Peptides against a protein of PDB entry 4ASU. Designs and how they scored, part 160

Target 1, 270 residues: chain A of PDB entry 4ASU
Amino acid sequence: ATLKDITRRLKSIKNIQKITKSMKMVAAAKYARAERELKPARVYGVGSLALYEKADIKTPEDKKKHLIIGVSSDRGLCGAIHSSVAKQMKSEAANLAAAGKEVKIIGVGDKIRSILHRTHSDQFLVTFKEVGRRPPTFGDASVIALELLNSGYEFDEGSIIFNRFRSVISYKTEEKPIFSLDTISSAESMSIYDDIDADVLRNYQEYSLANIIYYSLKESTTSEQSARMTAMDNASKNASEMIDKLTLTFNRTRQAVITKELIEIISGAA
Target 2, 83 residues: chain B of PDB entry 4ASU
Amino acid sequence: FTFASPTQVFFNSANVRQVDVPTQTGAFGILAAHVPTLQVLRPGLVVVHAEDGTTSKYFVSSGSVTVNADSSVQLLAEEAVTL

## One batch from the design tools (peptide; made by RFdiffusion4, then SolubleMPNN)

Design b2_p18_6_s4 (from b2_p18_6, 9 letters changed)
Fold by OpenDDE base, seed 3:
Structure b2_p18_6_s4 (fold): chain B 270 residues (1-270), chain C 83 residues (1-83), chain A 18 residues (1-18)
Amino acid sequence: as target 1 above (270 residues)
Amino acid sequence: as target 2 above (83 residues)
Amino acid sequence: MEEAMEQFQKKLAELAAQ
């Protein structure tokens, strides 16, 4: 490589490092907010799932329609956040298909569609875009829930797949169940809940879906920001190491060029 | 007893004497041995009676309430404020 | 902005793969 080539590469990497450092700081600020907002959201979301866990709601095996909701965002540069969700979605879709289920997919965030479009395009119902620019609100979750319920796809059960936040350095891709109104209404285990009006149950299910979506969005957001912070830190470190290596190469190459020029001067003067 | 909104937790697995909730079917008092039920909240007053005899009041916009067979209660309001 | 982000992602991926 010429001195010019090395210099150009050094300049490029230094610019990347500046960007990655800036992105790290932005991600850190967003992470700190997301973590604070996740605390109540987790209590709220886990509380909403309590019925399904305690009542052991099950979908009959003869029911064939399954909905997979993948939760991520539109924004990249967050390590394996999107690929982890997509990987689990693919695995779940394959398992369900092997069990003779009909599978439809919803992507929350454009990155899910970007990853799965080529292989699963025919299974996509809808993709929600503009996810991850602002912290998710309950209103955002309600809009998604309403769109799902109005999609015309009469699923029997579903899976919401998202990254659960563990710590600043750890997340886990998880799945939570979603059930149709018909599945909940027909569940034998619901018999202990006496005298539930059908309209009450419908409204309850709508809230439950919105609650679970909201919870998943909050977990996903916190996980994403932490992963982005880590990814940008790693990128900044890698850039630093590359700058050091290239600087050494530049210095060696410069010395070699000087030596060559001196030899040429001496040889030409002889 | 768990009482939360998306943004705030008021009670998390707490023991309470009684919770009065505004439901679409009417006002409902939840006692420790209440039968399992699912209800939807209407806008109104929630009153939590603690074991120590203290009473806390909240206004809720909407949401759900679940009373389980194990006497656990989840009161999940879309919006809630302390009064 | 999207193209710049894609180019940035590509460069970052290249840096991470090295």
Scores: peptide ipSAE 0.016, ipTM 0.838, DockQ to the pose 0.013
Fold by OpenDDE base, seed 2:
Structure b2_p18_6_s4 (fold): chain B 270 residues (1-270), chain C 83 residues (1-83), chain A 18 residues (1-18)
Amino acid sequence: as target 1 above (270 residues)
Amino acid sequence: as target 2 above (83 residues)
Amino acid sequence: MEEAMEQFQKKLAELAAQ
């Protein structure tokens, strides 16, 4: 490589390092906000799931319609965030299909669709786009919940798949159940609950779904921003190491050129 | 007893004497060992009676309340403010 | 910018494997 080539490459990598450092700082700011907003959202979301755990809601085996909701975002450069969710969605879809269930998929965020489009296009009902530019709100979750409930697709049970935040360096892809109104209303375990008006139960289910979606979005966002921060930090470090290597190569090459020029001057072969 | 909004936690697995909630079917008091029920919140006043005899008041918007067989209660409001 | 960064990460990974 010529000195010119090395210099050009150094300039390029230095520019990239500046960009990755800037992106790290942006991700860090978004992470710090997301983590603060996740604390109450986790209590709220876990509280919403408590009914399903305590009532031990079961879907009868004769019921065949299953909905998978994958929660992610539209934005890349966050390591394995999207691929982890998509991998679990694929696994769940395959297991359900092997059990003779009909599986439909909803993607929250365009990245899920981008990964699954070739293999699962026929199973997609809808993809919600414009996810991840702003922090998710309860309003955003409510819109998703309402669109799902009004989609005309009747499901018996479902699974919401998202990345749960553990720490700044760790997330875990998890699954939580969702149930249709009919499944909840017909569950034997619900008989212990006092006489519940059908309209009340319907409205309750709308809130429950919105709550779970909101929770999943908050967990996903926190996980994503943390993973992006880590990815940009690693990219910045790798760029630094490459700059150091290229700088050494530049210095060695420059020395060789100078030595050659000196030899040419001394030998009169210039 | 858990009482939260999406953005704020007021009570987290707390022991309380009574919670008065505004529901679409009417206001009711959740006492110890209340029968399991599901209700939807209407805009109104929530009153939490602590075991020490203190009372706290909150205004809530929409949401849900769950009373489980294990006597756990989840009050989940879309919006809530301390009064 | 995002596509350029994805291409860059790919190129950086390729260069790190060399």
Scores: peptide ipSAE 0.009, ipTM 0.835, DockQ to the pose 0.011
Fold by OpenDDE base, seed 4:
Structure b2_p18_6_s4 (fold): chain B 270 residues (1-270), chain C 83 residues (1-83), chain A 18 residues (1-18)
Amino acid sequence: as target 1 above (270 residues)
Amino acid sequence: as target 2 above (83 residues)
Amino acid sequence: MEEAMEQFQKKLAELAAQ
């Protein structure tokens, strides 16, 4: 490689390193916010799931319509955040299909669609775009919940798949159940609950869905920002190492060129 | 007893004597061993009576309340403020 | 939900005016 080639490569990698360092700082700031906002969101979301855990709501085996909601974002450069969700969605979809269930998919964030479009395009009901540019709000979750409920797809059971935040270096892809109004209302375990007005139950279910979506978005966002921060840190370190290697190569090559030029001058061959 | 909004936690698995909640069908008091129920909150006053006799008041927008058979309660408001 | 939020805002404003 000529000195010119090495210099061009060095310049390119230095520019990449600047970008990755900047992105790391942005991700760190967003992570710190997301983690703070996740604390109440987790209590809120876990509280909403408490009914399903305590009532042991089961979907009858004869019920075949299953909804998978994959939660991620539109934004790349966050390691395995999107691929982990998509992998779990694929696994779940395959298992459900093998059990003779109809599977439909909702993608929260365009990255889910981008990964699954080729293999699962016919199963997608809707993809929510513009996710992850701003921190998710309860309003955002409510919009998603409303759109889902208004989609006309009458599912019996669903699975919401998202990355649960564990630590700055760890997340886990998890699944939480979603039940239709009909499944909840017909569940034997719900018989212990006092006579619930159908409108009350419908409204309750709307809140429950919005709550779970909100929770999943907050977990996903926190996981994503932490993963992005880590990915950008790793990219910056890798760029640094490459810069060091190329700088050594540049210096060696420069010395060789100088030596050659000096020899040519001394020998009178120039 | 758990009482939270999406942005704030007021009670997390706390023991309380009574919680008064505003529902679409009216306000009711949740006591120990209240029958399991699901309700939707209307905008109104939540009153939490602690075991020590302390009373806390909150204004809530909308949301849900769940009373489970194990006497656990989840009060989940879309918005809530301390009064 | 939207109607509930409007009612909330109205009641909140009423409470803040007291």
Scores: peptide ipSAE 0.054, ipTM 0.865, DockQ to the pose 0.056
Fold by OpenDDE base, seed 5:
Structure b2_p18_6_s4 (fold): chain B 270 residues (1-270), chain C 83 residues (1-83), chain A 18 residues (1-18)
Amino acid sequence: as target 1 above (270 residues)
Amino acid sequence: as target 2 above (83 residues)
Amino acid sequence: MEEAMEQFQKKLAELAAQ
């Protein structure tokens, strides 16, 4: 490589490093906000899931329609965040299909679609785009919940798959159940609950779904921003190491060029 | 007793004497050993009676209230403000 | 949900005006 080529490469990598450092700082700010907002969101979301855990709601085995909701975002450069969700979605879809279930998929965030479209295109009902530019709101979750309920797909049960935040360096892909109105209303374990009006139960389910989606979005966002911060830090470090290596190569190449020019002058070959 | 909105937690697994909630079917009081029920909140006043006799008031929008067989209660409001 | 939020905002405004 010529000195000019090395210099050009150094300039390029230095520019990339500036970008990755900037992205790290942006991700760090978003992470700090997301983590703060996740605290109440967990209480809220876990509170909504408490019914399903305590009532031990079971879907009858004869029920065939299963919905998988994969929660992620549109934005890359966050390590394995999207691929982890997609991997679990694939595994779950395969297991359900092997059990003779009909599987449909909803993608929250375009990255899920991008990963699964080739293999699961026929199973996709809808993909929600424009996810991850702003922190998710309860309004965003409500829109997703409403669109799901109005999709005309009469699922019996479902699974929401998302990355649960553990720490700044750790997330875990998890699954939570979603039940249809019919599944909840017909559950034997619900018999201990006082007579619930059908309209009340429908509205309750709408809130429950919105709550769970909201919770999953908050967990996903926090995990994503943390993972992005880490990925951008690693990219910045790798760029630094490459800059150091190229700088050494530049210095060696410069000395070799000087030595060659001196030899040509001394030998009269110039 | 857990009472939260998406953005704020008011009570987290707390022991309370009574919670008065505004539901679509009417306002009711949740006491100890209340029968399991599911209700939907209407915009209105929530009153929390603590064991120490203190009373806290909140205004809520919509949401859900769950009373479980284990006497746990989840009051989940879309919006809530302290009064 | 939207109707409930409108009612909430209206009632909240009424309470704030008292």
Scores: peptide ipSAE 0.049, ipTM 0.875, DockQ to the pose 0.057

Design b2_p18_7_s1 (from b2_p18_7 with R4L K5R K9R A18R)
Fold by OpenDDE base, seed 3:
Structure b2_p18_7_s1 (fold): chain B 270 residues (1-270), chain C 83 residues (1-83), chain A 18 residues (1-18)
Amino acid sequence: as target 1 above (270 residues)
Amino acid sequence: as target 2 above (83 residues)
Amino acid sequence: AAALREAVRAALERAAAR
């Protein structure tokens, strides 16, 4: 490589490093907010799931329609955030298909579709775009829930797959159950709740779906911003190392050029 | 007893004497060992009676309340404010 | 901004592949 080529590459990497450092700071600010907002959201979301855990709602084996909701965002540069969700979705879809279940997929965030489109396009019902530009609100979750309920796809059971936040350095891809109104209403374990009006149960289930979606979005957002912060830090460090290596190469190449020129001068003067 | 909104937690696995909730079917009081039920909240007043005799009032917009067989209660409001 | 993000992404992917 010529000195000019090395210089051009150095300039490019230095510019990338500036961008990654800036993105790290932005991600850090978003992470701090997301973590604060996750605390109440977790209590709220876990509270909504308490019924399903306590009632031990079982879907009959003859029921074949399963919905998988993958939760991520539209935004890249966050390490394995999207690929972890997609991996879990693929695994779940394969297991369910092997069990003779019909599987449909919903993507929250464009990245899920981007990863799974080629292999699972026929299983996708809908992809929600414009996720991750702003912090998710309960209103956003309600819109998603409503769209799901109005999709015309009658599922028996489903799963929502998202990254649960553990710490600034750790997240875990998890699955939570979602149930159709019909599955809940027909569950034997719900018999202890028999004095429930059908309209009340329907409305309750709409809230429950919105609640779990909201919770998943908050967990996902916190995990994503943390992972992005880490990824941008790593990218900045890697860029620094590359700059150092290229600088050494530049210096060596420069010395070699100078030496060659000196030899040419000496040889031409002789 | 858990009482939360998406943005705020008021009670988290707390022991309370009674919770009065506004539901679409009417207001009812949740006592210890209340029968399991699911209800949807209507806009109105939630009154929490603590074991120490203190009473706290809240306004809620909408949401759900769950009373489980184990006497655990989840009150989940879309919006809630302390009064 | 989108083009820059894409360029950064492409550059990071190229750097990770090395």
Scores: peptide ipSAE 0.025, ipTM 0.862, DockQ to the pose 0.014; fails the geometry check
Fold by OpenDDE base, seed 4:
Structure b2_p18_7_s1 (fold): chain B 270 residues (1-270), chain C 83 residues (1-83), chain A 18 residues (1-18)
Amino acid sequence: as target 1 above (270 residues)
Amino acid sequence: as target 2 above (83 residues)
Amino acid sequence: AAALREAVRAALERAAAR
């Protein structure tokens, strides 16, 4: 490689490193916010899931329609965040299909569709785009919940798959159940709850869905920003190592060029 | 007893004497060992009576309340403010 | 922002492929 080639490559990598460092700082700021907002959101979301845990809602085996909601975002450069969700979605879809269930998929964030569109295009109902530019709000979750409920797909049960935040260095892809109004209404375990007006139960279920989606979005966002921060740090370190290697190569090549020029001067070949 | 909004937690697995909630079907008091029920909140006042005799008031917008068989209660408001 | 991310991704991929 010529000195010019090495210099061009060095300049390119240095620019990449500047970008990755900047992205790390942006991700760190978003992470700090997401973590703060996750604390109440977790209590809220776990509180919403408490019914399903306590009322051990079982979907009858004759009920075949299963909805998978994958929660991620539109934005890449966050390590395995999207692929982990997609992997679990694929596994769940395969298991459900093997059990003779009909599976439909909703993607929250365009990256889910980007990963699954080739293999699962026919199972996709809708993909929610424009996820991850701003921190998710309860309003956003409500819009997603409403759109889901209005999609015309009458599922019996479902799975919401998202990355649960553990720490700045760890997340876990998890699944939480979602149930249709009919499944909840018909669940034997729900018989202990006093006669609930059908409209009340419908409204309750709408809130429950919005709550779970909101929770999932908050967990996902926190996990994503943390993972992005780590990914950008790693990219910055890798760029640094490449810069060091190329700088050594540049110095060696420069010395070789100087030596060659000196030899040419001394030999009179110039 | 858990009482939270998406952005704020007021009670997390706390023991309380009574919680008065505004529901679409009417306001009711949740006591210890209340029968399991699901309700939807209407805009109104939540009153939490602590075991120590203190009373806290909150305004809530909409949401849900769940009373489980194990006497656990989840009050989940879309918006809530301390009064 | 999207264009920058794609450029960064593409640049990182090109750098990794070398």
Scores: peptide ipSAE 0.023, ipTM 0.870, DockQ to the pose 0.014
Fold by OpenDDE base, seed 1:
Structure b2_p18_7_s1 (fold): chain B 270 residues (1-270), chain C 83 residues (1-83), chain A 18 residues (1-18)
Amino acid sequence: as target 1 above (270 residues)
Amino acid sequence: as target 2 above (83 residues)
Amino acid sequence: AAALREAVRAALERAAAR
């Protein structure tokens, strides 16, 4: 490589490093907001899941329709955030298919569809796009819940798969159950809940679905911004290491050029 | 007793004496050891009576209230404000 | 923002391939 080639590459990598540092700062600001907004959202979402955990709602084995909701975003450059969700969705879909269940998929965020389109296109009911540009709201979750309810797909049970935030350096892909109204109403464990009106139970279930989706979006967003911050930090470090290596190569090449020029001067004077 | 909206937590696993809730079927008071129930909220007033005798009032929009067999209560409102 | 992200991705991929 000529000195000119090395210099051009150095300039390019330095520019990349500036961009990745800037993106890290943007991700950090979004993370700080997401973490703040996750605190109440987690209490709210865990509160909504409490019934299903405490009632130990079981789906009968004869029920075959299973819905998988994968929660992610449209945006890349966040490490394994999307692939982790997609991997668990694939595993769950395969296990359910092996058990003779019908599986349908909802993707929250375009990245889920982009990963699963070739292998699972026929199982997709809907994909929600434009996820991850702004913080998710309860209104956004309500729209997703409404679209699911209006899809005409009468699932028996389902799972929502998302990245739960642990810390700035850690997330875990998790699954939470979702249940149809029929599954909730027919559960033996629900018999302890006194004289629940069918309209009340329907409204409760619809609200619960929106709550769980909202919770999953908040966990996913916080995990994503944290992972993006880490990914941009790693990219910045990798760029730094490459700059150092190229700088050494530049210095060695420069010395070789100088040495060659000196030899040419000495040889031409003889 | 847990009382939260999507954006704010008012009570998190707190011990309270009584919670008055506005439901679609009517307003009722949740006491200690209340029977398990599920209800949906209508717009109205929530009144929380703490063990220390403090009473707090809230306006809520839509939502749900759950009383579980273990006497845990989850009050979840779409919107809630302190009055 | 999307165009910048794609440019960054493409630049990182090009830098890694060398």
Scores: peptide ipSAE 0.021, ipTM 0.868, DockQ to the pose 0.013
Fold by OpenDDE base, seed 5:
Structure b2_p18_7_s1 (fold): chain B 270 residues (1-270), chain C 83 residues (1-83), chain A 18 residues (1-18)
Amino acid sequence: as target 1 above (270 residues)
Amino acid sequence: as target 2 above (83 residues)
Amino acid sequence: AAALREAVRAALERAAAR
């Protein structure tokens, strides 16, 4: 490589490093906000899931329609966040298909579709885009819940798959159940609950779905921002190491050029 | 007893004497060992009676309340404010 | 922001492939 080539590469990597450092700071600010907002959201979301855990709602085996909701975002540069969700979705879809279930998929965020479109295009009902530009709100979750309920797909049971936040360096892809109104209304375990009006149960289920989606979005967002911060830190460190290596190469190449020029002068081979 | 909104937690697995909730079917008081039920909140006042005799009032917009067989209660409001 | 991300992604991928 010429001195000019090395210099151009150094300049390029230095610019990349500036960008990755800036992105790290932006991700850090978003992470700090997401973590704060996750605290109440977790209590709220876990509270909504408590019914399903305590009621032990079972879907009859003859019920075949299963919905998989993958929760992620539109935004890249966050390590394995999207691929982890997609991997779990693929595994779940394969297991359900092997059990003779009909599987449909909803993607929250465009990245899920971008990973799964080649292998699962026929199973996709809808993809929600514009996820991850702003922190998710309960309103956003309600819109997703409403669209799901109005999709015309009459599922019996579903799975919502998302990354649960553990720490700044750790997330876990998890699954939570989603039940249709019909499945809840027909569940034998619900008989212990006092006479529940059908309209009340419908409205309750709408809130439950919105609550679970909201919770999953908050967990996903916190995990994503943390992973992005880490990815940008790693990219910045890798850029630094590459700058150091190229700087050494530049210095060695410069010395070699000078030596060659001196030899040419001394030899008269100018 | 858990009482939360998407953005704020008011009670988290707390022991309370009574919770008065505004539901679509009517306002009712949740006491210890209340029968399991599911209800939807209407806009109105939530009153929490603590074991120490203190009373806290909240305005809620909408949401759900769950009373489980284990006497756990989840009051989940879309919006809630302290009064 | 999107264009910058794509440029960074493309640059990092090119850097990782070398």
Scores: peptide ipSAE 0.020, ipTM 0.871, DockQ to the pose 0.014; fails the geometry check

